# Peptides against a protein of PDB entry 3T6J, part 249

Target 1, 375 residues: chain A of PDB entry 3T6J
Amino acid sequence: PIVESYIGFIESYRDPFGSRGEFEGFVAVVNKAMSAKFERLVASAEQLLKELPWPPTFEKDKFLTPDFTSLDVLTFAGSGIPAGINIPNYDDLRQTEGFKNVSLGNVLAVAYATQREKLTFLEEDDKDLYILWKGPSFDVQVGLHELLGHGSGKLFVQDEKGAFNFDQETVINPETGEQIQSWYRSGETWDSKFSTIASSYEECRAESVGLYLCLHPQVLEIFGFEGADAEDVIYVNWLNMVRAGLLALEFYTPEAFNWRQAHMQARFVILRVLLEAGEGLVTITPTTGSDGRPDARVRLDRSKIRSVGKPALERFLRRLQVLKSTGDVAGGRALYEGYATVTDAPPECFLTLRDTVLLRKESRKLIVQPNTRLE
Target 2, 372 residues: chain A of PDB entry 3T6J as posed
Amino acid sequence: PIVESYIGFIESYRDPFGSRGEFEGFVAVVNKAMSAKFERLVASAEQLLKELPWPPTFEKDKFLTPDFTSLDVLTFAGSGIPAGINIPNYDDLRQTEGFKNVSLGNVLAVAYREKLTFLEEDDKDLYILWKGPSFDVQVGLHALLGHGSGKLFVQDEKGAFNFDQETVINPETGEQIQSWYRSGETWDSKFSTIASSYEECRAESVGLYLCLHPQVLEIFGFEGADAEDVIYVNWLNMVRAGLLALEFYTPEAFNWRQAHMQARFVILRVLLEAGEGLVTITPTTGSDGRPDARVRLDRSKIRSVGKPALERFLRRLQVLKSTGDVAGGRALYEGYATVTDAPPECFLTLRDTVLLRKESRKLIVQPNTRLE

## One batch from the design tools (peptide; made by RFdiffusion4, then SolubleMPNN)

Design b2_p24_1_s3 (from b2_p24_1, 13 letters changed)
Fold by OpenDDE base, seed 1:
Structure b2_p24_1_s3 (fold): chain B 375 residues (1-375), chain A 24 residues (1-24)
Amino acid sequence: as target 1 above (375 residues)
Amino acid sequence: AEPAYAVPSQVDPLLPVHETPLRD
């Protein structure tokens, strides 16, 4: 077996400013079969990047082919086990050596061991489909998220010598129709500029890339899905995201007006974007459970994913990228915090829904680290 | 208010690399 490991101060998600890394480590074994799918995705990455909803001028000048593997985790030391990892976090290393994408496959499998009767917030007619395709759809999402999400987009920079990495005269901001008005100065980074929203914002962008690109037939083909299966994978991926957006409310602290988990905040933002799209794409309906207590249902209209959802997500994702590329912190913060705001305003009444989410919380799953033997 | 992050009680699905202007 091929063994992979990493250790050190790696991820900064526990830092409110997104800068300080938490000490973490894992040992894992390569899942060759699943890795092959990700390799196919890597092979198509350069082409797929062109499908993202921003001009080529906002995409990286050079594509560095990354490594992408699926791993079965043997041991993980840290505050939380991720499903996917993109490393390193050091810019100089990424630029010179490239980056690596990892999917922690068996971690994903654990997350899906939910009994049908305990699956919250879904319509009954969606539960079986959701259970069936949650795993496969998540593989697609993780692959896209890591490789083409985090791996996409260009930051406009003026270096120490005053030179730009873009043509100021010809590059046009697609949102404003004007020349580029802002950029990163020498020494400025994504984290340093966007600070408290940097991690969640980037996760939101990456998740959005996943949802957006999973609609592309080539992506589904790479993962081995065709016809009705491909459509079901798409549906469940989007359904999972909107459900996650509701579940995310657990991680919001109203009294402090803050989020305790970057990815969940990101998912809530996406939910808000898709709700804003309207037209019956996403519906959250408060209900009464069989126990007589508050419940809720999330419904996603499959038929409106492409017609309503995709355009909404396209616009949003483009805005995220443009604001990121130009280092427009004010605009980026305004956009992101606007969608990340949790109020009790109708029709959604998110604070009330939060109470429902808390009431319906699933029991915390304990992940038991496996052992592996050679026969 | 600006968000602050803590460790979630569930599996965190995705961990990214942070983008910087030098990643071109």
Scores: peptide ipSAE 0.023, ipTM 0.504, DockQ to the pose 0.061; fails the geometry check
Fold by OpenDDE base, seed 3:
Formats: sequence, C-alpha cells, structure tokens
Structure b2_p24_1_s3 (fold): chain B 375 residues (1-375), chain A 24 residues (1-24)
Amino acid sequence: as target 1 above (375 residues)
Amino acid sequence: AEPAYAVPSQVDPLLPVHETPLRD
C-alpha cells in the first residue's frame, strides 16, 4: 500500500489571528479507486478554472498540476479531522511552487452517518434524497473545494525589488472598473493582512467555488453522474450547504459576537447570500416538532438553483476573489463580516433559530481510528 | 456515508502530505 503522512504546525484555524499553526500529524493509506476520480478532476482543472467568475488576470499565471489523492486515515493527531486538505497553506507558495490535495475519504464516510428519523431541519420529501446522495455530493464538493477552491486565484504582489506580478496599466478591477489600487507588499501574506477573518473567508471562497462549479456537467461526469442522478447530486450538494448554514449557528457565541469554527461561519455566510437572493430559492421556516417544542425546516427550490442561486453566488464569489487578490482588507472585512453577522432581525430571526438549533442538536459523534492489514 | 458539512469537518486547504519512499 501507498502510505502518506505529515507532521508539523499546519493549520491556523485555532489562532484567533489566523497565523499560528496547530501541531498536527497523520498517517494514511491511499485509496486507489477514489483517487482515480480525483485524478480525472485534476486533468480537467486547468479548463475548469477558466469557468470561475473572475478575469484571467485574477487567476494564477501558470497552472501547476497538483497531486490529488484520496486517503484513508489510520491515525490523526489534532483538534479536528479534516475532510480534505490543500497544502501548503501559503498562497504565495501555492501560486509559485504548486500544491497537493488530499481527500480524507473515510472521515467523510463517518461524518454523516445519521438515521433518517434523526435528520433535522429537512422536509420529509428531501430526506431520502439527502441520505442517498449526501456521500456522493460531498465527494464532489470536497474535490472542488480543495482543488479548484483553495487552488484558485492570484494574489497581486509587489516584491521586495518593487516589481509587480501584474500589469498595473492594463489589469482592471471588475468590481470598480478601475485599475488595481491595492496589492500585497513584500512580507505581507493573506493571513497577516486579513487576520481574524482570513481562515473563514478562504473557506467560504472555497465552498462557494464548489457550489458554483458543481453545476458544470463536466464535473458531474468526472464523478460518474449523469442525467437525473447528476441533478440530484447538485440539488443535495446545495441543500446540504444551506442546511449546514443553519446548523452553523451552534458555533456562534452571541455573548462574544464571534464564531468558534471557521468552516461553519463560512457556511452561514453562504446561507445568508442565498437567502438574500430571495425569490423563494431558500426558505427557513420555524415549526413545531412532534414533541411540541420549536423546530425548523430548510427548503431549497431546485428549479431556482441555476436561475437565482448561481447568479447570486457568482457575484458574491467574484467579489470575494477580487478583494482577496487586491489585498483590500477593509472591503473584504466589510463584506464578510456583514454576512457573518448574527442578529435576531426578521424575517430569519437567526438568534431565535440558534436556540432551535441548539435544542435539536445531535449527539456528538465519536471517531475511532482504524487499523488495516494486507491479506 | 453522508457528507460532513453538518459536522465541523475541517476541509483544510493547508495540510502538507508527504509520500513515503517505499510504496506497497
């Protein structure tokens, strides 16, 4: 078997300033069958990157073909086990030296082993589809998230010698219609500039890339889905995201006005974006459970994903990328924190919904590290 | 199994993975 491992100070999610890495380590075995799907995705990555909603000038100058491997984790030391990994975590290195992607397949498999009767916040009509396609849709999402999410976009940089990695005279900011007015200076990084929002912001961008590109037929084909199955995978992927945005409220601390989990904050932001799009795309309805206590239902109108959802996400995702590329911290913070704000304002009344989420909270899952043998 | 979006699964963009020289 092919064994992969890593160890060191890697992820900065636990650092409030997004800079200091947590010590982590893992040992894993390559899942060859699933890796083959990701290899096909890698083969199409350069073309798929062109489908992202920003000008080529905001994309990497040169596509560096990464490795993408599905791994079955044998042991993991850290505060949390990721579903996917894109390394290194430094954007400057990603765009100049390349990157590697991994999907932790067996982590994904255990994450959502939920019985139908315990599945919260979904319409009854959606539960069976959700259960059936949750796994496959998540594989798609993780692949896109890592490879084309974290693996996409360019940072505009002025190096220590004063040279720019972009043409100041010709590159236009698509949001303002003006020349580029800001960039990263020598020594500045994504994390150093965006600080407290850096991790969650980047996760939000990556998740948005996943949702956006999963609509592309070529992506679904790569993963082996066609026809009605492909449409169901898309639907469940988007449904899972909006549901996750609601569930995310568990990780918000009202007293401190802060989020405790970067990915969940990101998912809440996406939910807010899609709710803002309106037109009945996403509906969250407070209900009363069979026990007489508060409950809620999330509804996603399948027929409006492309007509309403995609354009809304496109605009948002483009703005995320432009602000990231230009190092516009003020603009980025204003945008992101705006969508990440949790209040009790109608119609959603998110603080009230948070109480419902907490009330309906599922028991914490236990992850046990496996072993493997050669026969 | 079900996708891990509901669980704070770290889809960590930043994890380095190294291959061992010996492959079986």
Scores: peptide ipSAE 0.017, ipTM 0.500, DockQ to the pose 0.052; fails the geometry check
Fold by OpenDDE base, seed 2:
Structure b2_p24_1_s3 (fold): chain B 375 residues (1-375), chain A 24 residues (1-24)
Amino acid sequence: as target 1 above (375 residues)
Amino acid sequence: AEPAYAVPSQVDPLLPVHETPLRD
């Protein structure tokens, strides 16, 4: 078996300012079969990056072929076990030196095991489909999230000598129609500038990339899905995201007006974006459960994913990237915190929904170290 | 610097111990 490991101060999710890494480490074995799918994704990455909704000037100047491997985790040390990893966590290094992507396959597999009777907030008609395709759709999402999410986009930089990594005269901000008016100065990083929102913002961008690009037939083909199966994978991926956005409310602390989990905040933001799109794309309906207590149902209109969802996500994702590239912290914060705000305002009444989410909360899953055997 | 990993949204508390066969 091929064994991979990493160790160090890697992820900064526990740092409110997104700067200090938490000590993390794992030992894992390569899953060759799943790794092969990710290798195909890597082979298509340069082309797929062109499908992202920003000008080439906002994308990396040079495509650097990354490594992408699916791993079965033997041991993991940290506060939380991710489904996927993209390292290093430095945008400048990712841009100039490249990056490595890892999918923790057996962690994903565990996440796929949901009992139908315990599956909350979905319509009955969606439950079987969700159960069937949650795993495959999540593989797609993780692959896109890590490789083309975290692995995409350019930061505009002025170096210590005053030189720009972009042409100030010709590069146009697609949101404003104007020349670039802000950038990262020497010593400034994504985390240093965006600070408290940096982690969640980036996760939101990466998740959005996943949703956006999973609509591309080539992506689904890479993962072995065609025809009706591909459409079901797309639907379940989007459904999972909007459901996750509702579930995310568990991680919001109203009295402190803060989020306790960056990914969940990101998913809530995406939910808000898709709700804002309107036209019946996403509907959250408060209901009464069989136990007589509050419940809710999330509905995603499959037929409106491309017509309503994609354009909404496109605009949002472009804004995320443009604000990131230009180092526009004020604009980025206004955008992101706006969508991340949780109130009890109609029609959604998110604070009330939060109570429902908490009421229906499933017990926390413990990931136990697997045993290995030679067969 | 972009945070690097997707956290599964719903990790159910008792993950069945999956025996992972060591692949050669």
Scores: peptide ipSAE 0.015, ipTM 0.514, DockQ to the pose 0.048; fails the geometry check
Fold by OpenDDE base, seed 4:
Order: structure tokens, then C-alpha cells, then sequence
Structure b2_p24_1_s3 (fold): chain B 375 residues (1-375), chain A 24 residues (1-24)
């Protein structure tokens, strides 16, 4: 088997300021079959990057073909196991030197083993579909998230010599219609500038890229889905995200007005964006469970994903990227924290829903290191 | 798809991670 490993101080999620890396390492075996799908995705990456909702001037100047591998993890040392990885974590290096992508396939697969009777917050008619396509949709989402999410976008930089990596005279901010008025100075990084929101913001951007690009037929084809299957994968991917946004409330601490998990905060933000889109795209309905206690149902109108959801996400995602590219911390924080705010305001009453989420909380899965052999 | 290999950790049922489901 082909073995992959890495070790070092890599991720900074546990640092409130997003600067200090935590020790992490893994040993994994390459899943050749799934890796082949990701290689096809890589082959299409340059074209798919053009489908992202920002001008080419906000995308990397030079496409650098990355490595992408699906891995079955044998052991993972760290505070948590990711579903996917994009390294290095420095945007400046990503855009100039390239990057590597990894999908932790067996980690994703563990999540597939949800018992129908324990699946919360979905309509009964969605549960079977969700169970069927959760895995495949995760593969799609992770691939897009890592490769085209974290792997996309340009930071506008002025170097130590005063030179810009963009044409100040011609590049226009699509949100303002004006020339670029802010950028990263020498020594400034994404994490250093955006600090407390950097990780969650970037995850939100990457997740949004996944949702946005999974609508592209070529993406689904790469993963082997066509026709009704492709549409179901799309639906379940979006459904999973909006459900995740609700589940995310578990990781919000009202007393401290803070989020304890960057990805979940990101998913809540996306939920808020899609709720704001209105038009019946997403509906969260409080219900009463069979036990007589509070419950809830999330509904996603699949017929409105493209017509309502996509445009909403497009606008939001573009704003995320523009603010990131220009180093506009004030604007970025205002946007992101606005959507990340949790109140009990109608109609959603998120704080009340949080109580329901906590009441219906699912237990975490314990995963044990495997023993493998050659046949 | 079924997992070919298990992994040593606790994972969230939504997106398998402790604290960071997807890395950047």
C-alpha cells in the first residue's frame, strides 16, 4: 500500500488568535479509487476556479496544480481528526508555491453510520435519502472544500519594497465598484489580520465554495454521479449543511457570546445566509417529539437550491472573498459576526432552538485505531 | 461507502472531527 504521513505544528484552531499551531500527525494508507476521483477534480480545478463568483483578479494569478489524495487513516495524533486537509495554511504560500490536499476518507465513512431512528431534525421522507447519500455528498463537499475552497482566492499584497501583486489602476472591487483601497502589508497574514474570526471565516468560505460548486454538473460527473443521483447528492449536500447549521448551536455559548468550534460557526453562518434568502428555501420548524419534548425539523426545498440558494450563496461568497483579498478586517468582521450572532429573535428563535438541539444532542462516536493487513 | 479503516479518535456525527472537521 501507499503510505502517507505528516507531522508537525500545523493547525491553529485552538489558538484564539489563529497564530500558534498545534502538534498534529497521522499515518494513513492511500485510497486509490477515491484518489482517482480527486485527481480528476484536480484536472478540472483550473476551469472550476473560474466558476467561482469573483473576478479573475481576485483569484490566484497562476494556477498551480496541487496534489490531492484520499487517505484511510491508520492513526491520528491531535486534538481532533479532520475530514480534509489543505496545506500549507499560509495563503501567501498557497498562491505562490502551491498546496497539497487530503481527504480523510475513512473518517468521513464513520460519519455515514448513522442509524435512521437516531437521525435528528430531518423530515421522515428525507432520512432515507440522507442516509444513502450522506457519504457521497461528503466526499464531494470535502473535495471542493479543500481543493477549490482553501485552494482558491488571492490576497492582495504590498511587499516590503512597496510593490503590489495587483494592478492598482485597473483592478476593481466588485462590491464597491472602486479601486482597491486595502491590502496586506509586508508581514501581515490572513490569520494575523483577521485573528479571532480567521479560522471560522475561512472555513465558511471553503464550505460555501463546496455548496456553490457542487451544483456544477462536471463536479458531480467527476465523482460518478449523473441524472437523478447527481441531483440527490446535491440535495443531500445542501441539506446536510443547513442541518449542520442548526446542529452548530450546540457549540455556541450564550453566556460568553462565543463559538467553541470554527467549522460549526461557519455552518451556522451559512444557514443564516440561506435563511435570509427566504422564498421557502430553508425552513426550521419547532415540533414536539414522540417523548413529548421539544424537537425541530429542517426543510430544504430542493427546487429552490439553484434559483434561490445559489444566488444568495454567490453574493455572500463573493463578499467573503473580496473582504479576504483586500484585508478588510472591519468589513469582514462586520459581515461574518453579523451572521454569526445568535439571538432569540423571531422567526427562528435560535436560542430556543439551541435548547432543542442540546436536548436532542447525539453522542459522539469513538473511533479506535485499526489493524490492517495485506490479503 | 464503508470505512476501510477506523481511526483513533472521537468524532462528531455530523462531520467527523473533534474540533476541526476540515483543515485549511
Amino acid sequence: as target 1 above (375 residues)
Amino acid sequence: AEPAYAVPSQVDPLLPVHETPLRD
Scores: peptide ipSAE 0.018, ipTM 0.467, DockQ to the pose 0.230; fails the geometry check

Design b2_p24_1_s4 (from b2_p24_1, 12 letters changed)
Fold by OpenDDE base, seed 4:
Structure b2_p24_1_s4 (fold): chain B 375 residues (1-375), chain A 24 residues (1-24)
Amino acid sequence: as target 1 above (375 residues)
Amino acid sequence: SEPAYSVPSQVHPSLPIHETPLVD
């Protein structure tokens, strides 16, 4: 078998300032079949990057073909096991030196094992589709998230010599219509500037890229889905995201006005964006469970994903990228924290929904090291 | 931020409480 491993101080999620890495390591075996899909995705990456909703001037100047591998994890040492990884974590290095992508395939598979009767917050009609397509949709989402999410976008930089990596005279901010007025100075990084919101913000951007690009037929084709199957994968991917946004409330601490998980905060933000889009795209309905206790249902109108959801996400994602590229911390924080705010304001009443989410909380899954053998 | 996709589950531990950003 082909074995992959890495060890080091890599992820900074546990650092409130996003600067200090936590020790992490894994040993995994390459899943050749799934890796082949990701290779096809890589082959299309340059073209797919052009589909992202920002000008080429806000994208990396030179496409660097990354490595992308699907892995079955044997051992993972760390505080949490991701579904996907993109390294290095430094944006400047990503845009100049390239990056490597990893999907932890068997981690995703474990997440798929949900009993129908325990599946919360979905309409009954969606449960079977969700169970069927959760896995495939996750593969798509993770691939896009890592490769084209974390792997996309340009930081505008002024180097130590005063030179810019962009043409100040010609590059226009698509949000303001003006020339670029802010950038990263020498020594400044994404994490150093955006600090407390950096991790969640970037995850939100990456998740948004996944949702946005999964609508592209070429992406679904790469993963082997066509026709009705492709549409179901798209639907379940989006449905999973909006459901995750609701589930995210578990990770919010009202007393501290604090989020305890970057990805879940990101997913809540996306939910808020899609709710804001209106037009019946997303509906969260409080209900009463069979036990007589509070429950809720999330509904996503699949017919409105492209017509309502995509444009909303497009605008939001563009704003995320522009603010990131220009190092506009004030604007970025205002935007992101605005959507990340949890109140009990109608119609959603998120604090009340949080109580429901907590009430319906599932037991934490334990992942145990697998055995492998040659046959 | 460090690029790691996480499944929507309780696999990850709670992160340290971030200081509430001062709303400027």
Scores: peptide ipSAE 0.013, ipTM 0.505, DockQ to the pose 0.064; fails the geometry check
Fold by OpenDDE base, seed 2:
Structure b2_p24_1_s4 (fold): chain B 375 residues (1-375), chain A 24 residues (1-24)
Amino acid sequence: as target 1 above (375 residues)
Amino acid sequence: SEPAYSVPSQVHPSLPIHETPLVD
């Protein structure tokens, strides 16, 4: 088998400022079959990047073809096991040497395992579909999230010599209709400027890219889905995201007005965006469970994903990127923290829903690292 | 060429890392 590994101080999610890496390492075996799908995605990446809802001037000038591999983990050292990884976390290296995307296949497989009777917050009619397509849809989401999410977008920079990596006279901010008025100065980075919101903001952008691009037929074709199957994968991917946004409330601390998990905060933000879109796209309904205790149901209107959801997500995603590209921390913080705010205001009453989420919380899954043998 | 800069950690979580929630 082909063995891959990495080790070092890589991910900074435990750093409130997103700068200090946590020690992490793994040893894994290549899953050739799934890797082939990701290779096809990589082959289409340059074309798919053009489908993102920002002008080419806000996209990287040159796309460097990365590696993308699905791995079955043998051992993992760290505080948590990701589903996907995009490394290095340095844009200069990404631009000059490229990057590598990794999907942890057997970790995903464990995450896919769901008992129908334990599946919370879904309509009964959606449960079987969700169980059937959660895995495949998650593969699509992870691939898009890592490769085209984290791998997309340009930062406007003025170097130490005063030169810009964009034409100040011709590049127009699509949100304002004006010339670019802010950028990253020499020595400024994404993390240094956006600080406490940088990680979650970027995850939100990457997740949004996944939802947005999964609507593209070419993406589903790459993963081997066509016709009704493709539509079901799309539906379940979006359904999973809105459900995740509700589940995310577990990771909010009301007393401190803060989030404890960057990805979950991101998913809550997306939920808020899609709820704001209105028109019956997403509905969260408080209910009473069979045990007589509070429960809830998330509904996603499949027929409104493209007509209502996509435009809402498009506008939001474009704003995320434009604010990121221009280094507009004030605007970015206002936008992101606005959607990340958790109150008990009607109609959603999110703090009340949080109580329901906590009440219905499942035991944390544990992944036991296996040994392997030749058979 | 563009100046060197960094971005935050980039992972899609399977098992989210979090502290124990404060419950009322």
Scores: peptide ipSAE 0.016, ipTM 0.497, DockQ to the pose 0.049; fails the geometry check
Fold by OpenDDE base, seed 3:
Structure b2_p24_1_s4 (fold): chain B 375 residues (1-375), chain A 24 residues (1-24)
Amino acid sequence: as target 1 above (375 residues)
Amino acid sequence: SEPAYSVPSQVHPSLPIHETPLVD
């Protein structure tokens, strides 16, 4: 088998400032069958990048074809096991030197093992569909998230010699209609500028890319879905995201006004965006469980994903990218923290919902790491 | 940083290690 490994200070989730990496490492074996799907996605990446809702001037000047493999993890050392990885974690290096993507397939498989009776916050009519398509939809989401999420977008930079990597006279900010007014100076990075929101903001952008591009038929075809199956995968992917946004409340600490998990914060933000879109797209309804205690249901109107959800996500995603590209920390922070705010304001009453989420909290899943040999 | 994707309710490694046979 093909063996892959890495080790070092990689992910900065645990750094409040998003800069210092946690020491981690893994050893894994390539899953050839799943890797083939990701290779097809890579082959279409350059074209799919053009479908993202920002001008080409805000996209990478040159597409650098990355590697993308599905890995079965044998050993992982770290505070948590990711579902997918895009490295290096430096935007400037991704732009100039390229990147590598991996999906940790067996980690995803563990996450898929949910019993119907333990599945919280979904309508009964959605549970079977959710269980059936959770895995496949996650494969799609992870692939898009890593390759076209983290792998997309350009940072506007002025180098130490004073040269710009964009034409100041012709590039227009699509949000303001004006010329570019801000950029990254020499020595400035995404993490250094956006600091406390950098990790979560980037995850939110990547997740949003996944949701947005999963609507594209070519993406579903790459993963082997067509017709009704493709539509179900889309639906479950979006449903999973809005559910995750609710579940995210577990990772919010009201007393400190702080989020403890970057991805979950990102998912909550997306939920807020989709709720704001209105028109019955997403509904969270407090209920009473069979035990007489508080419960909740998340409903996603399938028929409104394209008509209501997509436009809302498009606008939001474009704004995320523009603010990132221009290094507009003030604007980016205002936008992101606005959606990341958790209050008890009606109609959602998120702090109250948080109590419900905590009450219905699922047991922590543990993964037993395997070894392997040839037979 | 552009961190890795993680599923809701992040899993954590635990022991014991199980053996999984694979072929080329």
Scores: peptide ipSAE 0.013, ipTM 0.495, DockQ to the pose 0.048; fails the geometry check
Fold by OpenDDE base, seed 1:
Structure b2_p24_1_s4 (fold): chain B 375 residues (1-375), chain A 24 residues (1-24)
Amino acid sequence: as target 1 above (375 residues)
Amino acid sequence: SEPAYSVPSQVHPSLPIHETPLVD
């Protein structure tokens, strides 16, 4: 088998400032079959990038073909096991040498071992479908998230010599209709400039890319889905995201107005965006469980994903990218923190829902290191 | 100048497998 590994100070999600890496390491085996799907996605990446809702001027000038591999993890040392990774995190290396995408396939598989009776916050009629397609939809989401999410977008930069990596005279901000008014100066990075929101903001952008592009027939085709199956994968992917947004409330600390997990914050933001879209796209209904205690249901109207959800996500995602590209921290923070704010305001009453989420909290799954043998 | 691209550390956790929450 093909073995991959890494070790070192890599991911900074344990740092509130998104700067300091946590020491981690893994050993994994390549899943060739799943990797082949990701390779097809890579082959289509340049074309798919054009489908993203920003002008080409806001996209990378040159596409560097990355490596994308699905891995079955044998061992992982760290505070948490990701479903996917994108490395390196160093801008200079990423730009000059490219990047690698990894999906930790068997980590995803653990997520699929959900008992129907323990599946919270879904309508009964969605549970079976959700269980069936959670895995496949997540594969799609991870692929898009890592490759086309994190792998997309351009930062406007003025170098030390005063030169711009964009034409100031011709590049237009699609949100304002004006020329570009802000950019990154020499030495400024995404992390340094957006600081406390940088990680979560970027994850939100990447997740949004996933949701947005999973609607594209070519993407589903790459993953081997067509017809009704493709639609079910799309539905479950979106359903999973809105459910995740509700589950995210577990990771909010009201007393500190703080999010304790960047990805979950991102998912909550997406939920808020889709709720804001209205028109019955997403509905969260407080209920009473069979035990007589508070419960909730998340409903996603499948028929409105394209008509209501996609446009809302398009607008939001474009705004995320434009603000990111232009280094508009004030605008970016205002946008993101606005959606990330958790209040008890009607109709959602998120703080109350948080109590429900905590009440219905499932026991944390333990991942046990597998044994691998040669036969 | 060459195009610049910068992103923070990139990890996609699974839904049921959450990273250890940050210390408040």
Scores: peptide ipSAE 0.018, ipTM 0.514, DockQ to the pose 0.077; fails the geometry check

